# Ledger of designs, part 18: peptides against a protein of PDB entry 6J07

Target 1, 107 residues: chain A of PDB entry 6J07
Amino acid sequence: GQRGWFCGSVSQDLRQFWVAEGGTISDPRAADFLFSCDASHPDTLRIYQSLDYIEDNATVFHAYYLSAVANAKIKNSVALGHFILPPACLQKEIRRKIGSFIWEQDQ

## One batch from the design tools (peptide; aimed at target 1 Y48 Q49 N57 F61)

Design b2_p17_7_s4 (made by RFdiffusion4, then SolubleMPNN; from b2_p17_7, 9 letters changed)
Fold by OpenDDE base, seed 5:
Structure b2_p17_7_s4 (fold): chain B 107 residues (1-107), chain A 17 residues (1-17)
Amino acid sequence: as target 1 above (107 residues)
Amino acid sequence: MNPLPKMPKEVREAFLK
């Protein structure tokens, strides 16, 4: 099983999907995956401010990844790398260079 | 392509390209 942490911005449905697929829910330090739907949410900000993240040993993913997996028509076709959620202060510049994030395109 | 959740910054940045 995989351990996941969830920001308060993530819906209960996505959390339930994670558990239904064999995942467990843990605190950020124990988690293998960190999920958020809002880079500006206080829970996510605490991750960005943590020592693990500052030392480049943690990655936050947009929880919409789980929705994409749940609705994928092709098994393993959803690329987790497309769902990296950077701090809000960097997002505008990133969008300018590489375009809108995938979760924004689907909304 | 799926990266590991705790990858070096340079690897994470590659997936933002």
Scores: peptide ipSAE 0.035, ipTM 0.586, DockQ to the pose 0.202
OpenDDE base, seeds 1, 2, 3, 4: peptide ipSAE 0.034, 0.029, 0.028, 0.029; ipTM 0.621, 0.592, 0.601, 0.588

Design b2_p17_8 (made by RFdiffusion4)
Pose (drawn by RFdiffusion4):
Structure b2_p17_8 (pose): chain A 107 residues (1-107), chain P 17 residues (1-17)
Amino acid sequence: as target 1 above (107 residues)
Amino acid sequence: PGPANIKYDLDTPATDV
């Protein structure tokens, strides 16, 4: 049983794959998986500002997780953690902090 | 990381983003 919802800014291809394969597929408002291809001003904001996100009961994953699984053997591998989709206001700094050299580490 | 454990109404904002 894997319930999941998609923000408006998600390729229909990814939705179709979710419908086609996985646990028992359903797509309600709350669901178990929270997918998006955006984190700026889409429906996804409704997750980031929910009490569930604040209380660590919601994590938004990039919908390309489904693309990675579709291009994997079946469902194996493809760890979720690689597709954590943080709020866009954080992304600029997340990339810099990761990409910076050890002699920099600016903060 | 794993599936969400949604307890509250997501259409009700608890804060500003």

Design b2_p17_8_s1 (made by RFdiffusion4, then SolubleMPNN; from b2_p17_8, 6 letters changed)
Fold by OpenDDE base, seed 3:
Structure b2_p17_8_s1 (fold): chain B 107 residues (1-107), chain A 17 residues (1-17)
Amino acid sequence: as target 1 above (107 residues)
Amino acid sequence: PGPNKIKHDLDVPAREV
């Protein structure tokens, strides 16, 4: 099954959707997916500070991806890669080069 | 990826997950 970790910034609705779709919730070390809605949340900051993340063995995704999945039947397909949530210190530069993040556009 | 981690396909569309 798919194991996911959720930052405290993620709503219960999105967590419940994950479980309803067959996912389980685990600690960050065991999780296959790391979801957050706030790069500055203490929970997410701990991920960014972890050895796994520093060594580029972990990726944090914005949980809005799950909302897109939930509405996939009525919305255009969106790739998981569009929901990578980088540390806050990098976001301004990324926006300058690539544009606003998808979760900022579709909210 | 580390133990029990998967390599994410960043091109996977939302409807296939």
Scores: peptide ipSAE 0.126, ipTM 0.704, DockQ to the pose 0.062
OpenDDE base, seeds 1, 2, 4, 5: peptide ipSAE 0.115, 0.044, 0.045, 0.036; ipTM 0.696, 0.639, 0.640, 0.607; seed 4 fails the geometry check

Design b2_p17_8_s2 (made by RFdiffusion4, then SolubleMPNN; from b2_p17_8, 7 letters changed)
Fold by OpenDDE base, seed 1:
Structure b2_p17_8_s2 (fold): chain B 107 residues (1-107), chain A 17 residues (1-17)
Amino acid sequence: as target 1 above (107 residues)
Amino acid sequence: VGPNKIKHDLDVPAREV
């Protein structure tokens, strides 16, 4: 799918890249991808509070994924799974076990 | 994702999804 929802925390440049690559922008219910740059942004919090998310039928990805794809030296080298954006309350524990998130290293 | 949405392949880039 190519339908994406964007939190207000995501820049217009990244949204434009999504569209330039053939994506469309939709509401969260219709979207195949949910992008955010801030787990604490009200838009993203509404996703985390939704029934779909609570029932594990939705995943939020950090929008820096799109920047990484745009700037990748090797095509197909950027894995979507590296950019899962969990709720803020879980991030400290995840960092303790896995290390800093990719978007924290490059931004 | 929901029942009417595409399950994400976490190992591929956006342009291949």
Scores: peptide ipSAE 0.127, ipTM 0.704, DockQ to the pose 0.047
OpenDDE base, seeds 2, 3, 4, 5: peptide ipSAE 0.046, 0.046, 0.047, 0.042; ipTM 0.648, 0.648, 0.648, 0.654; seed 4 fails the geometry check

Design b2_p17_8_s3 (made by RFdiffusion4, then SolubleMPNN; from b2_p17_8, 8 letters changed)
Fold by OpenDDE base, seed 1:
Structure b2_p17_8_s3 (fold): chain B 107 residues (1-107), chain A 17 residues (1-17)
Amino acid sequence: as target 1 above (107 residues)
Amino acid sequence: VGPNKIRHDLDVPAREV
């Protein structure tokens, strides 16, 4: 099973979906995937400040990815890379280059 | 495995150090 960590900003529904799909929930150091719905949430900020993240060994994803997967007609059609959640200081430049984030469009 | 499992397969912008 895949191990995931969840920021407090992520709803129980999305967490339950993760578990229903065979995932487990773990602390951020043991997790294979890190999910958040808020780059400014204290939980997520702690990830960005962690040694793993600073050393480029971790990536945070927006939990809306799970919602997209749940609603997708074709499995594997949702690209995880589209849901990378960078620190707030980088988001403006990213929007300039590739447009608004997917989770911003659907909310 | 840990968080670095998928990082190598992703193109993520890095912040300036």
Scores: peptide ipSAE 0.033, ipTM 0.614, DockQ to the pose 0.119
OpenDDE base, seeds 2, 3, 4, 5: peptide ipSAE 0.035, 0.028, 0.036, 0.031; ipTM 0.631, 0.583, 0.637, 0.638; seeds 2, 4 fail the geometry check

Design b2_p17_8_s4 (made by RFdiffusion4, then SolubleMPNN; from b2_p17_8, 6 letters changed)
Fold by OpenDDE base, seed 4:
Structure b2_p17_8_s4 (fold): chain B 107 residues (1-107), chain A 17 residues (1-17)
Amino acid sequence: as target 1 above (107 residues)
Amino acid sequence: VGPNKIKHDLDVPATEV
């Protein structure tokens, strides 16, 4: 599926890229992909508080994924799993075990 | 996964999303 929901933290450019690549924009309940650039944004927090997310039936991805796709020089060099955006309360522990998130490395 | 949502393959490359 190509239905995506976007947190208000995601730039219009990335949204436009999604649509240009054939995606559509929907509400989070109908979306196949949930994109955010800020785990602390109210929009994203509402996702984390939803039953679907709590029951592990939803995943939020950092919208930097779309930027990486747009700028990819090597086919299949961008893996979706690298861009899981967990709640802020979990990020410190994840960084400790796995390292900095990919979207933080370019900053 | 919700009725209108797909289960994500975390190893899926960009070209297959």
Scores: peptide ipSAE 0.108, ipTM 0.670, DockQ to the pose 0.064
OpenDDE base, seeds 1, 2, 3, 5: peptide ipSAE 0.097, 0.050, 0.037, 0.102; ipTM 0.670, 0.632, 0.631, 0.671

## One batch from the design tools (peptide; aimed at target 1 F33 S77 H82)

Design b2_p18_1 (made by RFdiffusion4)
Pose (drawn by RFdiffusion4):
Structure b2_p18_1 (pose): chain A 107 residues (1-107), chain P 18 residues (1-18)
Amino acid sequence: as target 1 above (107 residues)
Amino acid sequence: VQEELEELDEEKLEEEEE
């Protein structure tokens, strides 16, 4: 049983794969998986500003997780943690902090 | 559900390491 919803900015291909394969597939408002290909000004904001996100009851995953699974053998591997999709206001700093050298670590 | 997702992620990361 895997319920999931997609923001408006998600390729139909990814939605189709979600419908085709997985646990028992359903796509309600709340759901169990929160997928998006965007974090700027799409429906996804409605997750980031929900009390569930504040209370650690919601994590948005990039919908390309489904693309990675579709290009994996079946469903194995492809850990979720790689596809955590943080708010866009954070992404600029997240990339720099990760990509910076050890002699920099600016903060 | 969030705890289940974190456990699933940990399990798959262990598999990737192997």

Design b2_p18_1_s1 (made by RFdiffusion4, then SolubleMPNN; from b2_p18_1, 9 letters changed)
Fold by OpenDDE base, seed 2:
Structure b2_p18_1_s1 (fold): chain B 107 residues (1-107), chain A 18 residues (1-18)
Amino acid sequence: as target 1 above (107 residues)
Amino acid sequence: TVERLRELDAELEKEEAE
């Protein structure tokens, strides 16, 4: 599908890019992709607390992925899997094992 | 771009299933 949900933390520019590329905006239950720029934002927290997420039927991605895709003319490759945005409680351990998140490196 | 997202999502699901 092409349905995306966006946390309030995501800029309007990135939302517009999504739509310009053929995507639509939907509620999180109907969305094929969930985007956020802040794991601590209330909108994102509600996703993490949802039954769909708890049952591992939903994944939140950092919206910086869209920015990377928009600039793919310059970047060699963009891997969606590297933009998974986990709850804050898991991020410390992930950084320890895998390293800093891409969106943190490019900030 | 959206189509590419779908492809990447499918790849991600495969990796998570392994």
Scores: peptide ipSAE 0.024, ipTM 0.553, DockQ to the pose 0.217
OpenDDE base, seeds 1, 3, 4, 5: peptide ipSAE 0.021, 0.021, 0.021, 0.021; ipTM 0.540, 0.540, 0.536, 0.540

Design b2_p18_1_s2 (made by RFdiffusion4, then SolubleMPNN; from b2_p18_1, 9 letters changed)
Fold by OpenDDE base, seed 5:
Structure b2_p18_1_s2 (fold): chain B 107 residues (1-107), chain A 18 residues (1-18)
Amino acid sequence: as target 1 above (107 residues)
Amino acid sequence: TIERLRELDEKLRKEELE
């Protein structure tokens, strides 16, 4: 199965969707996928400070990915890589080079 | 670090196509 960890910033609806699609909920160390909606949330900050993340063995994704999948006709049409959630200190530079994040475009 | 994120994006996209 797919094991996921969720920051407190993620709604219960998105968590339920994950489980409905066959996923399970786990702690960050056991999780295959890490989801958050806020790079400044204390839960997410602890991930960024972890040894696994510093050593590039962990990736945080914006939970809006799950919403996009739920609304898509074909799941494969949504690219998970477009939903990587980097630390806040890097976001300005990323926007300058690549453009606005997908989860910000509907605002 | 930004370059690392781009590499992760490309890797994940390839995995989704498989």
Scores: peptide ipSAE 0.037, ipTM 0.596, DockQ to the pose 0.135
OpenDDE base, seeds 1, 2, 3, 4: peptide ipSAE 0.031, 0.031, 0.032, 0.029; ipTM 0.589, 0.588, 0.588, 0.585

Design b2_p18_1_s3 (made by RFdiffusion4, then SolubleMPNN; from b2_p18_1, 7 letters changed)
Fold by OpenDDE base, seed 4:
Structure b2_p18_1_s3 (fold): chain B 107 residues (1-107), chain A 18 residues (1-18)
Amino acid sequence: as target 1 above (107 residues)
Amino acid sequence: VIEELRKLSEELEREEEE
């Protein structure tokens, strides 16, 4: 599916790109993809606290993925897995094991 | 946790392509 939920931290431009690519915008419970630009934003924090997320039925992605796709023009050239946005409490450990996140490198 | 998140992401990516 192509239903997406967007944290308030995500710009309108990225939302519009999602729609232009055939996506729709929905509430987080109905969404296939969850996008955020801030793991500490209240909207995103509510996702992390939801049963769907706790039960591993949902994943939050950094909306920078959409920007990368827009710039590359080829979706397959951008690995969605590199844009997982975990809770802030896990990010330090991830950086230790894998390195800085892509959205941090390009900033 | 990291490995599980990766697996979920890959699954969602495959579903998006369908």
Scores: peptide ipSAE 0.044, ipTM 0.559, DockQ to the pose 0.167
OpenDDE base, seeds 1, 2, 3, 5: peptide ipSAE 0.030, 0.032, 0.032, 0.043; ipTM 0.524, 0.527, 0.526, 0.560

Design b2_p18_1_s4 (made by RFdiffusion4, then SolubleMPNN; from b2_p18_1, 8 letters changed)
Fold by OpenDDE base, seed 5:
Structure b2_p18_1_s4 (fold): chain B 107 residues (1-107), chain A 18 residues (1-18)
Amino acid sequence: as target 1 above (107 residues)
Amino acid sequence: TIERLKELDEELEKLEEE
């Protein structure tokens, strides 16, 4: 399915794009995809603290993925894995080993 | 895309376990 949950940090435009592409919006427990623009936002923090996330049954993605998809000439050319949004406490180490996140490069 | 997602997810998990 294409059920998505959105943190309050995600703009209405990106939410509307998701729906326009055939997605639906649901609560985190029912969602297939979790989107956020801020790892420190209270909504996102609640996800990181949930049992589903702790047990590795949930992944949070940066909503900038949707912008990239919207601007891509070829559908499915954008790698969703590049938009994994980990907790803030892990981001420093990730940047050291993998490099800066895509959404940070465009800021 | 799915394969790349799995690859990056695995790398993330490895970093969390260090």
Scores: peptide ipSAE 0.027, ipTM 0.531, DockQ to the pose 0.065
OpenDDE base, seeds 1, 2, 3, 4: peptide ipSAE 0.025, 0.025, 0.025, 0.024; ipTM 0.531, 0.533, 0.531, 0.527

Design b2_p18_2 (made by RFdiffusion4)
Pose (drawn by RFdiffusion4):
Structure b2_p18_2 (pose): chain A 107 residues (1-107), chain P 18 residues (1-18)
Amino acid sequence: as target 1 above (107 residues)
Amino acid sequence: SQEEVDEESIAFFKTLME
């Protein structure tokens, strides 16, 4: 049983794969998986500003997780943690902090 | 298991992003 919803900014291909394969597939408003290909001004904001996100009851994953699984053998591997999709207001700093050298570590 | 891998990877990447 894997319920999941997709923001408006998600390729139909990815939705189709979700429908085709996985646990028992359903796509309600709340659901169990929260997928998006955007974090700027799409329906995804409605997750980031929910009390569930604040209370650690919601994590948005990039919908390309489904693309990675589709290009994996079946469903194995492809850990979720790689596809954490944080709010866009954070992404600029997340990339810099990760990409910076050890002699920099600016903060 | 896969669930353990997902929990560990989520914890690791959240810690890394912070």

Design b2_p18_2_s1 (made by RFdiffusion4, then SolubleMPNN; from b2_p18_2, 8 letters changed)
Fold by OpenDDE base, seed 3:
Structure b2_p18_2_s1 (fold): chain B 107 residues (1-107), chain A 18 residues (1-18)
Amino acid sequence: as target 1 above (107 residues)
Amino acid sequence: SQEELDKESIERMKRLFQ
């Protein structure tokens, strides 16, 4: 399905795009996709602390993915996996292994 | 699109980013 949860850090425009693409907006427990623009936002922190996330049954994505999709010139050229938004405590290690996050490069 | 939100792709990338 395409049920999405959105952190309060995500703009209304991105939420509207999600719906326009056939998605629906739901609570995090029912959501298939979790979007946030801020790993330190209280809404997102609550996700990281949830059992679903701790048990690796949930993934948070940076909502900039939706912006990238909206602006893509080539269909399916934007990979959602590149927009995984891990907790702040893990980001340093990830940058060490892979480099700066894609949303950091574009900002 | 559904292809953009491919679950398999997500799982593969998760292993790379974490």
Scores: peptide ipSAE 0.026, ipTM 0.577, DockQ to the pose 0.405
OpenDDE base, seeds 1, 2, 4, 5: peptide ipSAE 0.022, 0.023, 0.019, 0.023; ipTM 0.554, 0.552, 0.457, 0.572

Design b2_p18_2_s2 (made by RFdiffusion4, then SolubleMPNN; from b2_p18_2, 10 letters changed)
Fold by OpenDDE base, seed 2:
Order: sequence, then C-alpha cells, then structure tokens
Structure b2_p18_2_s2 (fold): chain B 107 residues (1-107), chain A 18 residues (1-18)
Amino acid sequence: as target 1 above (107 residues)
Amino acid sequence: SMEELNRESIARMRRLFQ
C-alpha cells in the first residue's frame, strides 16, 4: 500500500505532495510510511513510545525526503534510507559516527 | 528486522515515485 502518517510538524505542502503522488493519509498503525520533521514533537514521541516502534516494526522518516524527491531531477537519486529519523536521544551518537543528517545539511 | 522493513519501505517508495 501507499498509506502515510504525518506528524503535526510536517507542512501541508508535503502532505499534499504525498497525496498528489497517489498516497493516502492514515493513522500510524495502518500506515506504510511514517513522516515527521521533528523527533521531539509530541506526535512523533508517541510513535517512538509505541509498542510497534519498540519492537522494531516501525520506522520514522524525515518528511524532507518528500521535498527532496519532489525537487530531484532523477527520482532514484534520493535514498529513503538517508532520511531515517531516530529519537533525539540517539541522534548525537549517530552524528558522531556517520556525520550530520541530510536534512540538517540542506536546511 | 528494522533493516528489512527499511528495504521494503524503500521499494514501496520507489513504486510510488517512479
């Protein structure tokens, strides 16, 4: 499926782009993709605290991925894996290991 | 696993945007 959940931190423009590309909006449990722009937003925190996430059955992606895809000349040049949005408590360690997140570089 | 879910998600995303 092409069901997406969006944190309140995600702009309406990005949501509209998702729908325009054939996606639908759903609750987190039914969603195929979870998008957020803020790991500290209450909506996203609820995802991180959910049993599905704790049991590694969910992944949150930074919604900037959608913007990158929308603006990309070559669609497959944007890798979704680079947009995994981990909880804030892990981000500092990840930055030390692999560098700054792509959404931080472009923003 | 999380890695498998990510790979599956990426594949789904490609079908959406390509």
Scores: peptide ipSAE 0.026, ipTM 0.557, DockQ to the pose 0.069
OpenDDE base, seeds 1, 3, 4, 5: peptide ipSAE 0.024, 0.024, 0.023, 0.026; ipTM 0.550, 0.548, 0.517, 0.537

Design b2_p18_2_s3 (made by RFdiffusion4, then SolubleMPNN; from b2_p18_2, 10 letters changed)
Fold by OpenDDE base, seed 3:
Structure b2_p18_2_s3 (fold): chain B 107 residues (1-107), chain A 18 residues (1-18)
Amino acid sequence: as target 1 above (107 residues)
Amino acid sequence: SQEELDRASIEEMRRLYQ
């Protein structure tokens, strides 16, 4: 499915791109994909605090993924997994291990 | 496929994040 939930931190342009590509927008419980641009945004924090997320039944992705897809010149060149957005409390440790996140590199 | 790429990358990143 292509049901997506969007944090308030996500621009309208990215939401529009999602819909233009055939996606629909839904509440987080019904969504197949959860998008955010800010792990500290209240909307995203609610996701991280939800039972679905705590039970590892939900994943938050950085919405920059959609921008990357929109700008991609090669099909299947953008991998969704590279855009997993972890809670803020984990990001420093992850950066020490893997380096800066993709969305940070392009900003 | 895109689906395969997405799934594989998610699995990879989950391992890296652990």
Scores: peptide ipSAE 0.718, ipTM 0.950, DockQ to the pose 0.611
OpenDDE base, seeds 1, 2, 4, 5: peptide ipSAE 0.716, 0.717, 0.715, 0.717; ipTM 0.950, 0.950, 0.950, 0.950

Design b2_p18_2_s4 (made by RFdiffusion4, then SolubleMPNN; from b2_p18_2, 9 letters changed)
Fold by OpenDDE base, seed 4:
Structure b2_p18_2_s4 (fold): chain B 107 residues (1-107), chain A 18 residues (1-18)
Amino acid sequence: as target 1 above (107 residues)
Amino acid sequence: SQEELDKKSIEEMKKLFQ
């Protein structure tokens, strides 16, 4: 399915793009995709604290993924996994391994 | 496919923090 939940940190434009592409907006428990622009936002923190996330049954993605898809010139050029938004406490270690996150580039 | 790309990339990224 294409059910998405959006943190309050995500702009209305990105939400509208999701819907325009055939997605629906749902609560976190029903959503297939969880989008956020801020790992420290209270909405996102509640996801990280949820049982589904703790049990590795949920993944949070940075909503910049939607912007990247919207602007992509080549199909299959945007990998969803590159936009996983981990909790803040893990980000430094991840950056050490892969460099800066995509959404932190071109700022 | 996009699905394969997404699946693979998610798996690879999760290895970094799990």
Scores: peptide ipSAE 0.681, ipTM 0.941, DockQ to the pose 0.501
OpenDDE base, seeds 1, 2, 3, 5: peptide ipSAE 0.678, 0.024, 0.678, 0.026; ipTM 0.939, 0.528, 0.940, 0.568

Design b2_p18_3 (made by RFdiffusion4)
Pose (drawn by RFdiffusion4):
Structure b2_p18_3 (pose): chain A 107 residues (1-107), chain P 18 residues (1-18)
Amino acid sequence: as target 1 above (107 residues)
Amino acid sequence: SERMEYLEELDEEKREEE
């Protein structure tokens, strides 16, 4: 049983794959998986500003997780943690902090 | 809470498979 919802800014291909394969597929408002291909001004904001996100009861994953699985053997591998989709206001700094050299570490 | 536990367990299992 895997319930999941998609923000408006998600390729229909990814939705179709979610419908085709996985646990028992359903796509309600709350659901168990929260997928998006955006974190700027889409329906996804409604997750980031929910009490569930604040209370660590919601993590938004990039919908390309489904693309990675579709291009994997079946469903194995493809760890979720790689597809954590943080709020866009954080992304600029997340990339820099990760990509910076050890002699920099600016903060 | 249950949903987050499931997602964490699933991520661990997937990482082991990698």

Design b2_p18_3_s1 (made by RFdiffusion4, then SolubleMPNN; from b2_p18_3, 6 letters changed)
Fold by OpenDDE base, seed 1:
Structure b2_p18_3_s1 (fold): chain B 107 residues (1-107), chain A 18 residues (1-18)
Amino acid sequence: as target 1 above (107 residues)
Amino acid sequence: SERMERLRRLDEELRRQE
């Protein structure tokens, strides 16, 4: 499925790209993919606090993934795993181990 | 961390749904 939920922090352009690529927009409970640009946004925080997320049935991805896909010259060259957006409390540890996130590097 | 490992596994599952 290609149902996606979008945090309010995600631009309309990226939402439109998702739809243009065949995706649909749904509530977070029905979504296959959850996109956000801000781990501290209230919408995203509500996801992190949800039972689905706590029970490891949901993952939040940084919406910059969609921008990377839109700009990619090679189809399927963008790895979704590089765009996992964990809660802010985990990000410092992650940066120590693997470096800055991709969406931070391009800013 | 264990949490990130779980997220990685979830990512792999979601990618199969694309």
Scores: peptide ipSAE 0.026, ipTM 0.585, DockQ to the pose 0.147
OpenDDE base, seeds 2, 3, 4, 5: peptide ipSAE 0.026, 0.026, 0.026, 0.025; ipTM 0.578, 0.576, 0.580, 0.583

Design b2_p18_3_s2 (made by RFdiffusion4, then SolubleMPNN; from b2_p18_3, 8 letters changed)
Fold by OpenDDE base, seed 1:
Structure b2_p18_3_s2 (fold): chain B 107 residues (1-107), chain A 18 residues (1-18)
Amino acid sequence: as target 1 above (107 residues)
Amino acid sequence: SANMERLRALNERLREEE
């Protein structure tokens, strides 16, 4: 599917790109993709607290992935897996193991 | 678009790995 949910932290430009690429915007329960730019945003926190997420049926991605895809003509490859946005409580451990997140590197 | 399809495929793969 092409249904996406967007946290309020995601810019309108990225939302527009999603739609321009054929995506639609839906509520998180119906969404195929969940995008956020802030793991601490109330919208995203609600996702992390949802039953779907707790049961590992949902994944939140950093919306910067869409920006990377938009510029893929310049970038050789964009791996969605590198843009998983975990809850804040897990981010420190992940940074310790693999370093800073991609979206943090480009800030 | 091709990028959207790629995104979908990648997401599906990630879900299977979780």
Scores: peptide ipSAE 0.099, ipTM 0.632, DockQ to the pose 0.163
OpenDDE base, seeds 2, 3, 4, 5: peptide ipSAE 0.093, 0.025, 0.025, 0.024; ipTM 0.626, 0.556, 0.556, 0.553; seed 5 fails the geometry check

Design b2_p18_3_s3 (made by RFdiffusion4, then SolubleMPNN; from b2_p18_3, 11 letters changed)
Fold by OpenDDE base, seed 2:
Structure b2_p18_3_s3 (fold): chain B 107 residues (1-107), chain A 18 residues (1-18)
Amino acid sequence: as target 1 above (107 residues)
Amino acid sequence: SASMERLKALDAALKAQE
């Protein structure tokens, strides 16, 4: 299924796109996908502190992925793996090793 | 739509990895 949880940092437009493409919105425990635009938002921080996340059974993705999918006619391929949103404490180290995140490159 | 198919494929891949 396409059950998604959305941080309060995600725009209503992206949520509407998710629903328009057949998705539903659920609580984090029932969700297949977790979307956020801000690793420091309280909603996202609660995910990072959850047992599922700590035990590596959950992944948070940057909601910019949905924007990229919506504009897929421009990009031939959109890989969800490029949109993993790690906790803020890990982001600087990741940038040093693999470069800036894809959602930061178009800004 | 192509977007929907892509999301479904990703969902299936996630479930297969579980």
Scores: peptide ipSAE 0.092, ipTM 0.658, DockQ to the pose 0.082
OpenDDE base, seeds 1, 3, 4, 5: peptide ipSAE 0.023, 0.051, 0.089, 0.023; ipTM 0.574, 0.627, 0.658, 0.572

Design b2_p18_3_s4 (made by RFdiffusion4, then SolubleMPNN; from b2_p18_3, 8 letters changed)
Fold by OpenDDE base, seed 3:
Structure b2_p18_3_s4 (fold): chain B 107 residues (1-107), chain A 18 residues (1-18)
Amino acid sequence: as target 1 above (107 residues)
Amino acid sequence: SARMERLRALDELLRKQE
């Protein structure tokens, strides 16, 4: 399925793109995909605190991935793993090990 | 479309993660 949940930090344009490509928008529990642009946004924080996430049954992706899909300018070779949006408490350590996140490089 | 194909690929990958 193509059920997606969107944090309030995600632009309406990206939401519209999702729907235009056949996706639907649902609550986090029913969603197959979770998108956010801000790990510190209250909406996203609630995801990180949910049982599904704590039990490793959910993954949050940065919505910049959708921009990459919409724009053919970004290579398809970009691994999906690069768009995983971890909790803010983990990001500093991750940057230390693998460098800046891909969505930060284009800012 | 190419965009739809990318989304389907994402869907397939995420399903495998579950």
Scores: peptide ipSAE 0.057, ipTM 0.619, DockQ to the pose 0.081
OpenDDE base, seeds 1, 2, 4, 5: peptide ipSAE 0.041, 0.046, 0.036, 0.044; ipTM 0.599, 0.603, 0.594, 0.611

Design b2_p18_4 (made by RFdiffusion4; failed a check: a repeat of another design)
Pose (drawn by RFdiffusion4):
Structure b2_p18_4 (pose): chain A 107 residues (1-107), chain P 18 residues (1-18)
Amino acid sequence: as target 1 above (107 residues)
Amino acid sequence: SERMEYLEELDEEKREEE
C-alpha cells in the first residue's frame, strides 16, 4: 500500500509510472509519498507550510525518484534520501555548502 | 509517524541494496 500525490509541476510520465507499478497505488490529498519536480511556487508549498512538515511528518521527494526506479532493474536500490526536495529558499545554500572545498566551509 | 518510519526503513533497505 503506497499512496502518493503529485504537485501540478510533475511530468505526466512520472505519474503514469506511479500508477503502473509499486505497492497498491492510490493518489489522495494526504497520501504516504509526497512527490514534486518543483519547490518554488507550486502546490508543493502547501506541504512545506503545513504543520506536518513543521512537525517532521512530511518530507517532499523529487518525483525523479520514480524516473530513477523506472531505469533501475525493478524497485531495488534507489534510496529515497537522494531525492529529498527541500524548500527552494534553502537549495542555493545547500548546494554551496556541499560543493565547497574543505579550506572554505563558509558559514 | 508510522508513515515516516516506513519511509526511513525503506530508505535504509534500499541503501543496503546499493

